# Designs tried in a protein design run: peptides against a protein of PDB entry 1MQS. Part 4

Target 1, 223 residues: chain A of PDB entry 1MQS
Amino acid sequence: ILKMLFLNKDLNNNDNITTITDDIFNQQEIIWKVLILDIKSTATISSVLRVNDLLKAGITVHSLIKQDRSPLPDVPAIYFVSPTKENIDIIVNDLKSDKYSEFYINFTSSLPRNLLEDLAQQVSITGKSDKIKQVYDQYLDFIVTEPELFSLEISNAYLTLNDPKTTEEEITGLCANIADGLFNTVLTINSIPIIRAAKGGPAEIIAEKLGTKLRDFVINTNS

## One batch from the design tools (peptide; made by RFdiffusion4, then SolubleMPNN)

Design b2_p16_7_s1
Fold by OpenDDE base, seed 2:
Structure b2_p16_7_s1 (fold): chain B 223 residues (1-223), chain A 16 residues (1-16)
Amino acid sequence: as target 1 above (223 residues)
Amino acid sequence: KKPVVLSTPVKKPVIL
């Protein structure tokens, strides 16, 4: 939770919530932000954090996603909500209306791939993908650093990558497909990306595969 | 220009 409130920055894990918040408050410039919750996430936050902890994390205002919220176009927003079509539609509507300056989206549980694709598609249509800075769930940390959020339309990729029953071969195959999709996208953009991936998981496999494909392509085009 | 792969530590699942 605290990591989310600090925009998923690496926090030193060894300290109590109070010590972490105090150290961050004293050492780092506080980024003031809005926290958007639903009923489930409100219960979760309330069980772990005190009001003072939210303030120390730079939460200026917190509200329910279904409530009427005033626009704060110069303020970044953290969403911590259930992975539902309804919540996605609300987030996209908030994006369309320029309700906040930046959007950090955190889902309370696993986001099904179909919903991730729906989010990506809707965001793409708005032309405001640059405002989406992060999309996280319990299993995926994706920093959308680039304005071009695109869906690879790979059905069930998230489920496959996060199912403990999935074989290493299946993971490797899926990672290859994802890397192929990313490669095609990079070629379309006609720019060499900086690839960021988490170590020790499918993201690293994808990054390595993509990196290899891009290197091979660059070598072949410069020859 | 070679693509730069930046490997960041797998952020532990958001231990909420």
Scores: peptide ipSAE 0.013, ipTM 0.357, DockQ to the pose 0.041; fails the geometry check
Fold by OpenDDE base, seed 3:
Structure b2_p16_7_s1 (fold): chain B 223 residues (1-223), chain A 16 residues (1-16)
Amino acid sequence: as target 1 above (223 residues)
Amino acid sequence: KKPVVLSTPVKKPVIL
């Protein structure tokens, strides 16, 4: 929780909450932020942190995600909310309305891949993906930049990859299509990426295919 | 420059 409030910087866990907040408050420039919660995360935060701890972490205002909130276009926001379609839609609406300057999104539990795809699709349509700086859950840890969060407009990718009836050939084919889309994106951006993927799933297959395509392209262009 | 492919191990859940 404290790590989240300090924009997911590494904190030494050996110190108590008070020592950590005091040290940061005294040594670093405080970035003032808005904290957006839901009912569940409010209970979680209240059980661990005091109001003074939030202030020392640079939280100027906290609000519920479903509340009507005034725009603060010059202030960054931390979301700590449940991974639901409703909350994703609200975050996207806040993005569309320029509610805040930057968006640091932390889900209270695992974000299902179908909801991640939905988030990516909606954000891509807004053209404001650069305002999303971080997305975290229990398993995902990544910094979002405009070229790194986008939709390939592939229908039912999640369903196909997770249906037990889907054949290995169909999975491989879909992964190839995704890799082709990513390859085209890399060429458009004109930058050679570092590819990271989780082991033992479709992401690894995609990473391997994309890596091969990029290597082949570089070899062919330099010859 | 050759593209670098990194396989990330399954991370344990991080308590925020």
Scores: peptide ipSAE 0.009, ipTM 0.398, DockQ to the pose 0.035; fails the geometry check
Fold by OpenDDE base, seed 5:
Structure b2_p16_7_s1 (fold): chain B 223 residues (1-223), chain A 16 residues (1-16)
Amino acid sequence: as target 1 above (223 residues)
Amino acid sequence: KKPVVLSTPVKKPVIL
């Protein structure tokens, strides 16, 4: 939770909440933020943090996502809410209305693929994807810069990769196709990525394949 | 700049 409140910056996890907040308060310029919660996340936050802890983390205002909230167009917002269609629609509406300067979205549990795709689609239509800086859930950790939230539009990729009946050859083939799609995307964006992937699954295979492709390309282009 | 691949362990949800 504290990491989220500090915009998912690497915090030295070995320190007590008070030490972390004091060190940040003393060493870094405090970025004032709005915290947007739902009923479930309010209970979670209240069990771990006090109001004073939120203030030390730079949270000036906290509100419920379903409540009418005043626009603060110069203030960044942290969302910590359940992964529901309703909450996604509200976030997108807040984006459309320029309610905040930046959007840091943290879901309280795993975001289903269909909802991720819905979020991505709605955000793309707004033309304001640049305002979404982060999207996190239990399994998804990525920084969204303007061009970075995209779909390869591979049908049933999640199902295929998670079906225990899928053969290793099928998984390897699909991972190669995904890596090719990602490679093409990276070339289109014309930036060198830092690739992050979960260990022990298809994501690691994809990351390794993509890394190899990018290294080979850089070597061949510079030679 | 060279591409960097970072393998991250599936972290248990840290509530903190």
Scores: peptide ipSAE 0.021, ipTM 0.391, DockQ to the pose 0.036; fails the geometry check
Fold by OpenDDE base, seed 4:
Structure b2_p16_7_s1 (fold): chain B 223 residues (1-223), chain A 16 residues (1-16)
Amino acid sequence: as target 1 above (223 residues)
Amino acid sequence: KKPVVLSTPVKKPVIL
């Protein structure tokens, strides 16, 4: 997260948040930025950073993407939002309106190809592609609440998976979401896991989906 | 129209 807040510059991974922010604050001119979030990414940010940490990272204002936001045409913006059509359309509209000076776009998870193409197409039409400085997949579709604990923040996951009234389609959909979150977690940890799951239930579905994603990633990364 | 230059996806561990 801090890397994103510092416009994806390399940071020393061995330092704690305080050390990183203090070192950067002391060594470099602070670039003031706006942070644009959605509900999901707000939870992610809130789980690992305090308001003071954001300030030290140069975040002067943070807002929800769906909120009416005042133009700050001289201020760069960091978007950290879910990879959705709605968010893309809003970003493009913000670009069209010159709402910010520069756009650093970070998606919380992998941006599907169709959405990437849509983003690229819409941006090309605006003629303002030069204002988009970065587009990253951050793989942060999870919340780290404690050093050894993380959550995907999927509401009622346990209930949904164990309710006999839940449809197979709902289970499959939820399992896909869980697998996506786990995939992003694995990428963040930078270790390929040994996946163990109980057979005949949602855990197996999740494991299979996760395994497929990991295999595809490895193939695509080595190609 | 100039092609949209996109950053390469982060293939390295994301620093939280």
Scores: peptide ipSAE 0.006, ipTM 0.352, DockQ to the pose 0.277

Design b2_p16_7_s2
Fold by OpenDDE base, seed 5:
Structure b2_p16_7_s2 (fold): chain B 223 residues (1-223), chain A 16 residues (1-16)
Amino acid sequence: as target 1 above (223 residues)
Amino acid sequence: MKPIELKTPVKKPKIL
């Protein structure tokens, strides 16, 4: 999160920033920015940062992407939002209207290829691609509830996975969403997990999906 | 519970 708030610049050689310290803020050039969030990313940010931490990171204003936002044409914007068609269309509309000076786009999870192609196409039509400085997948679609505890905020997940009336399609879809959230968490922790699951149920499906995602990510980052 | 072994080592992405 802090790396994103500092425009994904390399925070000096401390490979282990596990704690928000005043030293992190003091070592960075404060560039004043707007932070644009959605409901999900607001919950993620609020779980780990306070308003004062945002201010120390140079965030002057934070707002929801769907809110009416005043133009700040001389101020750079950080988007930290879900990878949805709706959010892409809003970002492109903000780009068209010159709402900010620069656009630092961060998706909470991996942007699907079709949405990346749509974003690229829409941006190309605007003629303002030079204002988009960054597009990143941040892999931050979870809430930190306590030290060493996180939530994916998936409502009724236990009930859905254990209700005999739930369809195989619903189970498979939910298992995919859980595997995506776990993948994002694993990437954030920067540690290779030992995956253990019970056989013959949703836990095995989740573990296999997560294992595949982690393998594919490793292959793509080593190339 | 058997661990599902990742056949390939994951490089650590730093997201702080």
Scores: peptide ipSAE 0.000, ipTM 0.310, DockQ to the pose 0.086
Fold by OpenDDE base, seed 4:
Structure b2_p16_7_s2 (fold): chain B 223 residues (1-223), chain A 16 residues (1-16)
Amino acid sequence: as target 1 above (223 residues)
Amino acid sequence: MKPIELKTPVKKPKIL
Protein backbone atom coordinates (compact mmCIF):
# COMPACT_ATOMS: atom_id res chain seq x y z
CA ILE B 1 0.00 0.00 0.00
CA LEU B 2 2.69 2.57 0.94
CA LYS B 3 4.49 1.86 -2.34
CA MET B 4 1.31 2.87 -4.18
CA LEU B 5 0.96 6.03 -2.08
CA PHE B 6 4.55 6.89 -3.03
CA LEU B 7 3.71 6.49 -6.73
CA ASN B 8 4.96 2.90 -6.91
CA LYS B 9 8.57 3.86 -6.10
CA ASP B 10 10.76 1.34 -4.34
CA LEU B 11 10.66 1.86 -0.59
CA ASN B 12 13.18 0.50 1.84
CA ASN B 13 11.62 -2.57 3.44
CA ASN B 14 11.48 -1.39 7.02
CA ASP B 15 8.86 -3.40 8.92
CA ASN B 16 7.45 -0.25 10.55
CA ILE B 17 5.06 2.08 8.69
CA THR B 18 6.17 4.94 10.93
CA THR B 19 9.83 4.40 10.08
CA ILE B 20 9.10 4.22 6.35
CA THR B 21 6.98 7.37 6.43
CA ASP B 22 9.46 9.22 8.65
CA ASP B 23 12.42 8.20 6.47
CA ILE B 24 10.64 9.36 3.32
CA PHE B 25 9.42 12.52 5.05
CA ASN B 26 12.99 13.36 6.06
CA GLN B 27 14.67 12.46 2.75
CA GLN B 28 12.31 13.88 0.11
CA GLU B 29 10.00 16.79 -0.44
CA ILE B 30 6.45 15.60 0.15
CA ILE B 31 4.42 15.41 -3.02
CA TRP B 32 0.89 16.21 -1.95
CA LYS B 33 -1.71 13.98 -3.60
CA VAL B 34 -5.40 13.21 -3.60
CA LEU B 35 -6.46 9.63 -2.91
CA ILE B 36 -9.60 8.43 -4.68
CA LEU B 37 -11.16 5.26 -3.31
CA ASP B 38 -14.29 3.20 -3.64
CA ILE B 39 -16.16 1.57 -0.76
CA LYS B 40 -14.14 -1.64 -1.05
CA SER B 41 -10.71 -0.03 -1.28
CA THR B 42 -11.61 2.34 1.58
CA ALA B 43 -12.02 -0.69 3.82
CA THR B 44 -8.67 -2.10 2.60
CA ILE B 45 -6.78 1.16 3.23
CA SER B 46 -8.48 1.75 6.59
CA SER B 47 -7.47 -1.72 7.78
CA VAL B 48 -3.75 -1.01 7.25
CA LEU B 49 -3.23 2.75 7.50
CA ARG B 50 -4.27 5.48 9.88
CA VAL B 51 -5.21 8.99 8.80
CA ASN B 52 -1.82 10.16 10.07
CA ASP B 53 -0.08 7.56 7.88
CA LEU B 54 -1.94 8.89 4.85
CA LEU B 55 -0.90 12.42 5.76
CA LYS B 56 2.74 11.32 6.13
CA ALA B 57 2.47 9.70 2.70
CA GLY B 58 1.43 13.09 1.30
CA ILE B 59 -2.30 12.37 1.02
CA THR B 60 -4.04 15.70 1.57
CA VAL B 61 -7.55 14.53 0.80
CA HIS B 62 -9.19 11.18 0.32
CA SER B 63 -12.56 10.87 -1.38
CA LEU B 64 -14.93 8.28 -2.78
CA ILE B 65 -14.84 7.97 -6.56
CA LYS B 66 -18.63 8.33 -6.76
CA GLN B 67 -18.67 11.50 -4.67
CA ASP B 68 -18.80 14.93 -6.20
CA ARG B 69 -15.16 15.91 -5.88
CA SER B 70 -13.88 19.43 -6.27
CA PRO B 71 -11.35 19.95 -9.07
CA LEU B 72 -7.74 20.17 -7.93
CA PRO B 73 -6.06 20.73 -11.31
CA ASP B 74 -2.59 21.30 -9.79
CA VAL B 75 -2.69 18.20 -7.56
CA PRO B 76 -1.81 14.65 -8.65
CA ALA B 77 -4.39 11.97 -7.95
CA ILE B 78 -3.98 8.36 -6.90
CA TYR B 79 -6.91 6.18 -7.80
CA PHE B 80 -7.17 2.95 -5.85
CA VAL B 81 -10.42 1.40 -7.00
CA SER B 82 -12.11 -1.80 -8.12
CA PRO B 83 -11.63 -2.79 -11.79
CA THR B 84 -15.15 -1.91 -12.97
CA LYS B 85 -16.60 -0.22 -16.04
CA GLU B 86 -18.22 2.36 -13.79
CA ASN B 87 -14.92 3.32 -12.16
CA ILE B 88 -13.18 3.49 -15.56
CA ASP B 89 -15.87 5.80 -16.91
CA ILE B 90 -15.53 8.06 -13.85
CA ILE B 91 -11.72 8.17 -14.17
CA VAL B 92 -12.03 9.06 -17.86
CA ASN B 93 -14.58 11.76 -17.04
CA ASP B 94 -12.22 13.15 -14.39
CA LEU B 95 -9.46 13.13 -17.03
CA LYS B 96 -11.71 14.93 -19.54
CA SER B 97 -12.59 17.57 -16.98
CA ASP B 98 -8.92 18.12 -15.98
CA LYS B 99 -9.92 17.36 -12.40
CA TYR B 100 -6.31 16.63 -11.38
CA SER B 101 -2.81 17.33 -12.73
CA GLU B 102 -1.74 13.69 -13.00
CA PHE B 103 -3.50 10.35 -12.77
CA TYR B 104 -1.97 7.35 -11.01
CA ILE B 105 -4.45 4.53 -11.51
CA ASN B 106 -4.28 1.49 -9.26
CA PHE B 107 -6.83 -1.28 -9.46
CA THR B 108 -7.53 -3.40 -6.38
CA SER B 109 -7.31 -6.52 -8.56
CA SER B 110 -6.49 -7.46 -12.14
CA LEU B 111 -8.23 -5.36 -14.75
CA PRO B 112 -9.92 -7.61 -17.34
CA ARG B 113 -8.61 -7.21 -20.88
CA ASN B 114 -11.90 -5.88 -22.21
CA LEU B 115 -11.91 -3.14 -19.56
CA LEU B 116 -8.25 -2.32 -20.24
CA GLU B 117 -9.07 -1.96 -23.93
CA ASP B 118 -12.05 0.23 -23.04
CA LEU B 119 -9.89 2.40 -20.77
CA ALA B 120 -7.22 2.72 -23.46
CA GLN B 121 -9.80 3.59 -26.13
CA GLN B 122 -11.56 6.20 -24.01
CA VAL B 123 -8.24 7.75 -22.93
CA SER B 124 -7.02 7.91 -26.54
CA ILE B 125 -10.16 9.83 -27.55
CA THR B 126 -9.53 12.44 -24.82
CA GLY B 127 -6.10 13.35 -26.19
CA LYS B 128 -4.93 13.54 -22.53
CA SER B 129 -3.07 10.23 -22.22
CA ASP B 130 0.04 12.12 -21.06
CA LYS B 131 -1.74 12.86 -17.76
CA ILE B 132 -2.06 9.15 -17.01
CA LYS B 133 1.28 8.38 -15.39
CA GLN B 134 0.62 4.85 -14.16
CA VAL B 135 -1.84 2.01 -14.46
CA TYR B 136 -1.27 -0.82 -11.98
CA ASP B 137 -3.01 -3.90 -10.76
CA GLN B 138 -2.22 -3.83 -7.04
CA TYR B 139 -3.83 -7.13 -6.04
CA LEU B 140 -4.99 -5.59 -2.75
CA ASP B 141 -8.56 -6.85 -2.61
CA PHE B 142 -8.52 -7.88 1.06
CA ILE B 143 -8.60 -6.39 4.55
CA VAL B 144 -5.81 -6.85 7.06
CA THR B 145 -7.47 -7.46 10.42
CA GLU B 146 -4.35 -8.52 12.32
CA PRO B 147 -0.60 -8.67 11.49
CA GLU B 148 -0.93 -12.28 10.30
CA LEU B 149 -4.64 -12.35 9.50
CA PHE B 150 -6.59 -11.05 6.55
CA SER B 151 -10.23 -11.05 5.53
CA LEU B 152 -11.75 -11.05 2.06
CA GLU B 153 -14.81 -9.33 3.62
CA ILE B 154 -17.21 -11.66 1.84
CA SER B 155 -20.43 -11.24 3.76
CA ASN B 156 -22.14 -14.42 4.95
CA ALA B 157 -19.67 -16.69 3.13
CA TYR B 158 -19.87 -19.35 5.83
CA LEU B 159 -23.68 -19.27 5.92
CA THR B 160 -24.00 -19.35 2.13
CA LEU B 161 -21.61 -22.29 1.77
CA ASN B 162 -23.39 -24.31 4.48
CA ASP B 163 -27.04 -23.43 3.77
CA PRO B 164 -28.82 -26.39 2.12
CA LYS B 165 -30.94 -23.87 0.20
CA THR B 166 -27.94 -22.36 -1.56
CA THR B 167 -27.83 -23.31 -5.22
CA GLU B 168 -24.82 -24.93 -6.87
CA GLU B 169 -24.49 -21.82 -9.02
CA GLU B 170 -24.37 -19.56 -5.96
CA ILE B 171 -21.77 -21.83 -4.32
CA THR B 172 -19.67 -21.88 -7.50
CA GLY B 173 -19.90 -18.10 -7.84
CA LEU B 174 -18.91 -17.56 -4.21
CA CYS B 175 -16.02 -20.03 -4.56
CA ALA B 176 -14.80 -18.05 -7.57
CA ASN B 177 -14.90 -14.80 -5.57
CA ILE B 178 -13.00 -16.43 -2.70
CA ALA B 179 -10.41 -17.81 -5.13
CA ASP B 180 -9.96 -14.33 -6.64
CA GLY B 181 -9.38 -12.83 -3.20
CA LEU B 182 -6.93 -15.57 -2.26
CA PHE B 183 -5.13 -15.09 -5.58
CA ASN B 184 -4.70 -11.38 -4.87
CA THR B 185 -3.43 -12.19 -1.38
CA VAL B 186 -0.92 -14.73 -2.71
CA LEU B 187 0.40 -12.24 -5.26
CA THR B 188 0.83 -9.69 -2.48
CA ILE B 189 2.89 -12.23 -0.50
CA ASN B 190 4.94 -12.80 -3.68
CA SER B 191 5.14 -16.53 -3.08
CA ILE B 192 3.34 -19.45 -4.69
CA PRO B 193 1.74 -21.58 -1.97
CA ILE B 194 1.16 -25.26 -1.76
CA ILE B 195 -2.62 -25.52 -1.62
CA ARG B 196 -4.26 -28.23 0.47
CA ALA B 197 -8.02 -28.63 0.59
CA ALA B 198 -10.47 -31.29 1.63
CA LYS B 199 -12.12 -33.14 -1.26
CA GLY B 200 -15.82 -33.08 -2.03
CA GLY B 201 -16.79 -29.55 -1.01
CA PRO B 202 -16.38 -25.80 -1.54
CA ALA B 203 -12.77 -26.02 -0.33
CA GLU B 204 -11.86 -28.21 -3.32
CA ILE B 205 -13.62 -25.85 -5.75
CA ILE B 206 -11.74 -22.88 -4.29
CA ALA B 207 -8.41 -24.73 -4.34
CA GLU B 208 -8.87 -25.77 -7.96
CA LYS B 209 -9.85 -22.27 -9.07
CA LEU B 210 -6.95 -20.72 -7.13
CA GLY B 211 -4.52 -23.28 -8.53
CA THR B 212 -5.64 -22.52 -12.08
CA LYS B 213 -5.28 -18.77 -11.56
CA LEU B 214 -1.79 -19.18 -10.12
CA ARG B 215 -0.68 -21.46 -12.96
CA ASP B 216 -2.05 -19.09 -15.58
CA PHE B 217 -0.35 -16.15 -13.89
CA VAL B 218 3.02 -17.93 -13.76
CA ILE B 219 2.73 -18.88 -17.43
CA ASN B 220 1.77 -15.35 -18.46
CA THR B 221 4.52 -13.67 -16.39
CA ASN B 222 7.28 -16.01 -17.63
CA SER B 223 6.33 -15.57 -21.26
CA MET A 1 -16.44 -27.05 6.26
CA LYS A 2 -12.78 -28.08 6.39
CA PRO A 3 -10.20 -25.30 6.10
CA ILE A 4 -8.01 -24.67 3.09
CA GLU A 5 -4.35 -24.66 4.01
CA LEU A 6 -2.01 -22.35 2.15
CA LYS A 7 1.63 -23.14 2.84
CA THR A 8 4.01 -20.52 1.52
CA PRO A 9 7.76 -20.39 1.81
CA VAL A 10 8.53 -17.93 4.63
CA LYS A 11 8.13 -14.56 2.93
CA LYS A 12 6.61 -11.65 4.77
CA PRO A 13 3.57 -10.30 2.93
CA LYS A 14 4.33 -6.95 1.29
CA ILE A 15 0.88 -5.59 2.08
CA LEU A 16 2.28 -2.22 3.13
Scores: peptide ipSAE 0.078, ipTM 0.515, DockQ to the pose 0.031; fails the geometry check
Fold by OpenDDE base, seed 3:
Structure b2_p16_7_s2 (fold): chain B 223 residues (1-223), chain A 16 residues (1-16)
Amino acid sequence: as target 1 above (223 residues)
Amino acid sequence: MKPIELKTPVKKPKIL
């Protein structure tokens, strides 16, 4: 999260949030920014950062993407939002209206190719592509509840996995979604886990899917 | 599955 708030610059990972924000606040001219969130990303940010941490990161104002927002044409904006068609259309409308000086787009999870193509097409029509400075997948679709505990915020996951009426396709789909959330968490922690799962159930399916994603990622990053 | 010991050096946790 902090890396994103500092425009995806590398930060020293050995310090706590307070030390990093205090060091950056004291060493560099603060670039004041607007932070644009959705409901999901607000929960993610609020689980890890305090309002004072946002201020120390140079966030002057934070707002929901769907709310009415005043133009700040001289202020750069950080978007941290879900990869949805609705959010893309709002970002493009904000670009068309010159709502901010610069646009730093961060998606909470991987942006599907069709939505990336739609974003690129809509931006090209505006003639304002130079205002979009960054587009990133952040892999931050989870909530931190405790230092060693996180939630993927998947509603009814336990019921769906244990209801005898749930189809194999629904179970497999949910296991894929859980594996994606775990993969995002692993990438954020920057540590490859040892995966252990019980045999003969959803836990094995999740472990196999996650193990495949991690192997593919390690192969692609070492190439 | 056998535990995949991915012997990648445990880089310290990235701050969220």
Scores: peptide ipSAE 0.000, ipTM 0.305, DockQ to the pose 0.065; fails the geometry check
Fold by OpenDDE base, seed 1:
Structure b2_p16_7_s2 (fold): chain B 223 residues (1-223), chain A 16 residues (1-16)
Amino acid sequence: as target 1 above (223 residues)
Amino acid sequence: MKPIELKTPVKKPKIL
């Protein structure tokens, strides 16, 4: 998260959020930024950072993407939002209206190719592509509940996976969503886990899907 | 069903 708030620059390897923010706050002219969130990303940010941490990261204002926001044409904006068509259309409208000086776009998970192409096309039509400084997949679609515990915020997952009336398609779809959230969490931790699952159920399906995603990612990043 | 155990050496997530 902090790396994103510092425009995806490499932060010095200090292990403490407070030390990183204090060192940057003391060593460099603070680049003041707006942070634009959605409901999901707000929960993610709020689980790990306080308002004072955002301020130390140079966030002057944070707002929901769907709320009415005052234009700040001289201020750079960080978007940290879900990879949806709706959010893309809002970002492009903000670009058209010169809402901010620069646009640093961060998606909470991987942006599908079709949505990337749509974003690129819409931005190109505006003639303001020079204001788009970054587009990143951050893989941050989870909530940190405790230092060693996180949640994917998937309601009724246990019930759905254990209800004998649940279809195989529903189970497979839910297992894919869980594997995606686990994948994003693993990438955030920057450590490949040993995956252990019980055989013959949803846990195995999740483990296989996650294992495949991790292998594919390692192959694609080492190439 | 037993939960999936992800055994990672908890390196502090640098990206947080």
Scores: peptide ipSAE 0.000, ipTM 0.319, DockQ to the pose 0.031; fails the geometry check

## One batch from the design tools (peptide; made by RFdiffusion4, then SolubleMPNN)

Design b2_p17_2_s3
Fold by OpenDDE base, seed 1:
Structure b2_p17_2_s3 (fold): chain B 223 residues (1-223), chain A 17 residues (1-17)
Amino acid sequence: as target 1 above (223 residues)
Amino acid sequence: DRQKKYNAFLSKYKKLV
């Protein structure tokens, strides 16, 4: 996944995501990119990477392929989507509209020959084939579960928090639910965590809510 | 190898248009 986010460049075999992102961040100029996902690939990415990891990889914006997306003609786009006719048509439409500067297309699994031919044909007709920089079959159609990873198993949490159509009330409500879940988890573990969250997003809201809950709990327990 | 394959396909269809 990280390799894909870095435009399929060879990454040094460091097992730590943070180390890889830090090394690349320090050694190379960050190319800011848009990440375009579908529902399936969103689950895959969310199982492995945090928002902060995406930021470190130069992902400024991520969105669903079926969502209305603003044109960013000066920004390269990474598509990581299922190999479907629908997704191909959307990509081609985005290409036609000059929605992004460059297109890095990654499929979650192997693109069938007929769809590859369709993609090639449609792209050729646009006259903008030069904008397509990469087409890869990533074979990343899986959800990674790690023993050290904790999940609250809140359905569609990532989608809800990142959908532009989601209301502030919905975001706030979901953040509260997440904070409650985390609070309960902390109490179960019986250890006060160090809370780290990305700034300027729902993670910060959750962190603040959780922090408040923990402080209140400590005050009330010592009372 | 896969990228080369995709590029080959793209180039083929580019010549037909």
Scores: peptide ipSAE 0.020, ipTM 0.590, DockQ to the pose 0.036; fails the geometry check
Fold by OpenDDE base, seed 5:
Structure b2_p17_2_s3 (fold): chain B 223 residues (1-223), chain A 17 residues (1-17)
Amino acid sequence: as target 1 above (223 residues)
Amino acid sequence: DRQKKYNAFLSKYKKLV
């Protein structure tokens, strides 16, 4: 998250958030930025950072993407939002209206190919592609509850997986969502886990999906 | 020109991900 707030520059310090922000604040001129969030990413940011941390990172204002926001044409914007068609359309509209000087777009998870193509197409029509400085998949679609604990914030997951009335399609869909969340977490931690799951249930499905995602990612990164 | 810009954007994104 801090890396994103500093425009995805390499931060060499493995220190705590406060130390990193203090060091950067003292060493470099702060570039003031606007942070645009959605409901989900707001929860993610709030779980890890305090308002003072945002200020030290040069965030002057943070707002929800769906809220009416005043134009700040001389201020760069960091978007940290879910990879949805709705958010893409809003970003493009903000681009069209010259709402900010520069656009640093960060998605909370991987942007699907169809949405990437849609984003690219819409941006190409505006003629303002140069204002988009970065587009990243951050893989930060989880809530940090404690230093060694996280939540995917999936409502009623246990009930859905154990309800006899739940369809196979619903179970498969939920397992896919869980696997995606775990995948994002693994990528953020930057370590390859040993996956163990009980056989014959949702845990196995999740483990298989996660394993496939990790293998595919490793192959594609080494390629 | 539009298609060129589209391809450039896609290429840029691929490099960033």
Scores: peptide ipSAE 0.022, ipTM 0.601, DockQ to the pose 0.445
Fold by OpenDDE base, seed 2:
Structure b2_p17_2_s3 (fold): chain B 223 residues (1-223), chain A 17 residues (1-17)
Amino acid sequence: as target 1 above (223 residues)
Amino acid sequence: DRQKKYNAFLSKYKKLV
C-alpha cells in the first residue's frame, strides 16, 4: 500500500510504517496527491493505515470513486479501486474531463485481459494516454485485522460453503473468489505457502485453484 | 514485468486509434 501511495517506488520493507513514511517525508519532496477509492479499497486501506499515514504519504484528499469529485487539474491522482468495468469507465470519464493532472491507476486485484483491452481502447480514443502514468495490479484485496491475521471479507462464505442448498456453481464460484483473495495475499507476503486442505470439500477446490494460480505465476515470472 | 505488459497494451491501442 505504501509503495502504491509513493507511486510504486521501491521502498525498504524492513521498517515499520512510521519509519518508512518519516524517512520518505524527510528525504524526498512530498508529491501531494488525491487518493480515489471504492468501498472495498477503503476498507483495505483503513485496516492498515491511519489518516496520518496517508498524510505522510502525500495524500491530501481521499474520495470515493462514485462520489462527485471536484476537478483538480494540477494535482495527480492515485486510483486504488476494484478491477471492474464501472471503475474503468469512471476513470476514463475523469480522464476525459481532465479532472486530474496525472493518473496512477492501481487495481486491488488482477485486471482481466478484456478489461485491460477496454481500458486501453477507451484511453486511446481520448487522446490523453500520456496522463496515465501507471496501471498496476496491487493484489491488495483483503483486510488486515491484526499483524498475523487477514480477512477476505467475503460475506457468508462459511454458510454458503456448508449449506446443502448451495449449488455446485455457487460453491465453485465462491472457491474461485477465495482462491483469488488468497493468491493476492500470498503475493503481498511474498512467500509461497505450503497448502494443506481437507479432501472432498471446498477446501480442496480452493487449494487446487490457489496452487494453479501460484504455479502459473511462478512460471510467468521466470519467463 | 506486469507494468511492461500494461504499457505494451496501452501503446498498441494508442497506435490503432
Scores: peptide ipSAE 0.024, ipTM 0.640, DockQ to the pose 0.077
Fold by OpenDDE base, seed 4:
Structure b2_p17_2_s3 (fold): chain B 223 residues (1-223), chain A 17 residues (1-17)
Amino acid sequence: as target 1 above (223 residues)
Amino acid sequence: DRQKKYNAFLSKYKKLV
């Protein structure tokens, strides 16, 4: 997250948040920028950073993507939002209206190819592609609850998976969502785990889906 | 021109990811 807030520059990973922010604050000219979030990414940011940390990272204002936002044409913007058609359309509209000076786009998870193509096409039509400085899949669709603990923030997951009234389709859908969240977490940690799951239940389904995603990712990254 | 910009954007994204 800090890396993203510092425009994806390399940071020393061995330091705590306070040390990193203090060192950068003391050594570099602060680039003031706007942070645009959605509801999900707001929860992610809030779980890791305090308002003071955002300020030290040069975030002067943060707002929701769906909120009415005043134009700041001389200020660069960091978008950290879910990879949805709606968010893409809003970003493109903001680009068209010259709402900000520069656009640093970060998606909370992988942007599907069809949406990437849509984004690229719409941006191409605007003629303002030069204002888009970065586009990243951050794989940060999780909540940090403690230094060594994370949550996918899926409400009633246990109940849904264990309720005999839950349909197979609902279970499969939920397992897919869990696998996606775990996938994002694994990519963030940058370490391929050994996956162990109980057999004959949702855990196995999740493990299989996660394993497939990881394999596909490795294949696609090495090509 | 539009197609070139489209391809350039896609290429840029792929490099950043």
Scores: peptide ipSAE 0.018, ipTM 0.577, DockQ to the pose 0.455

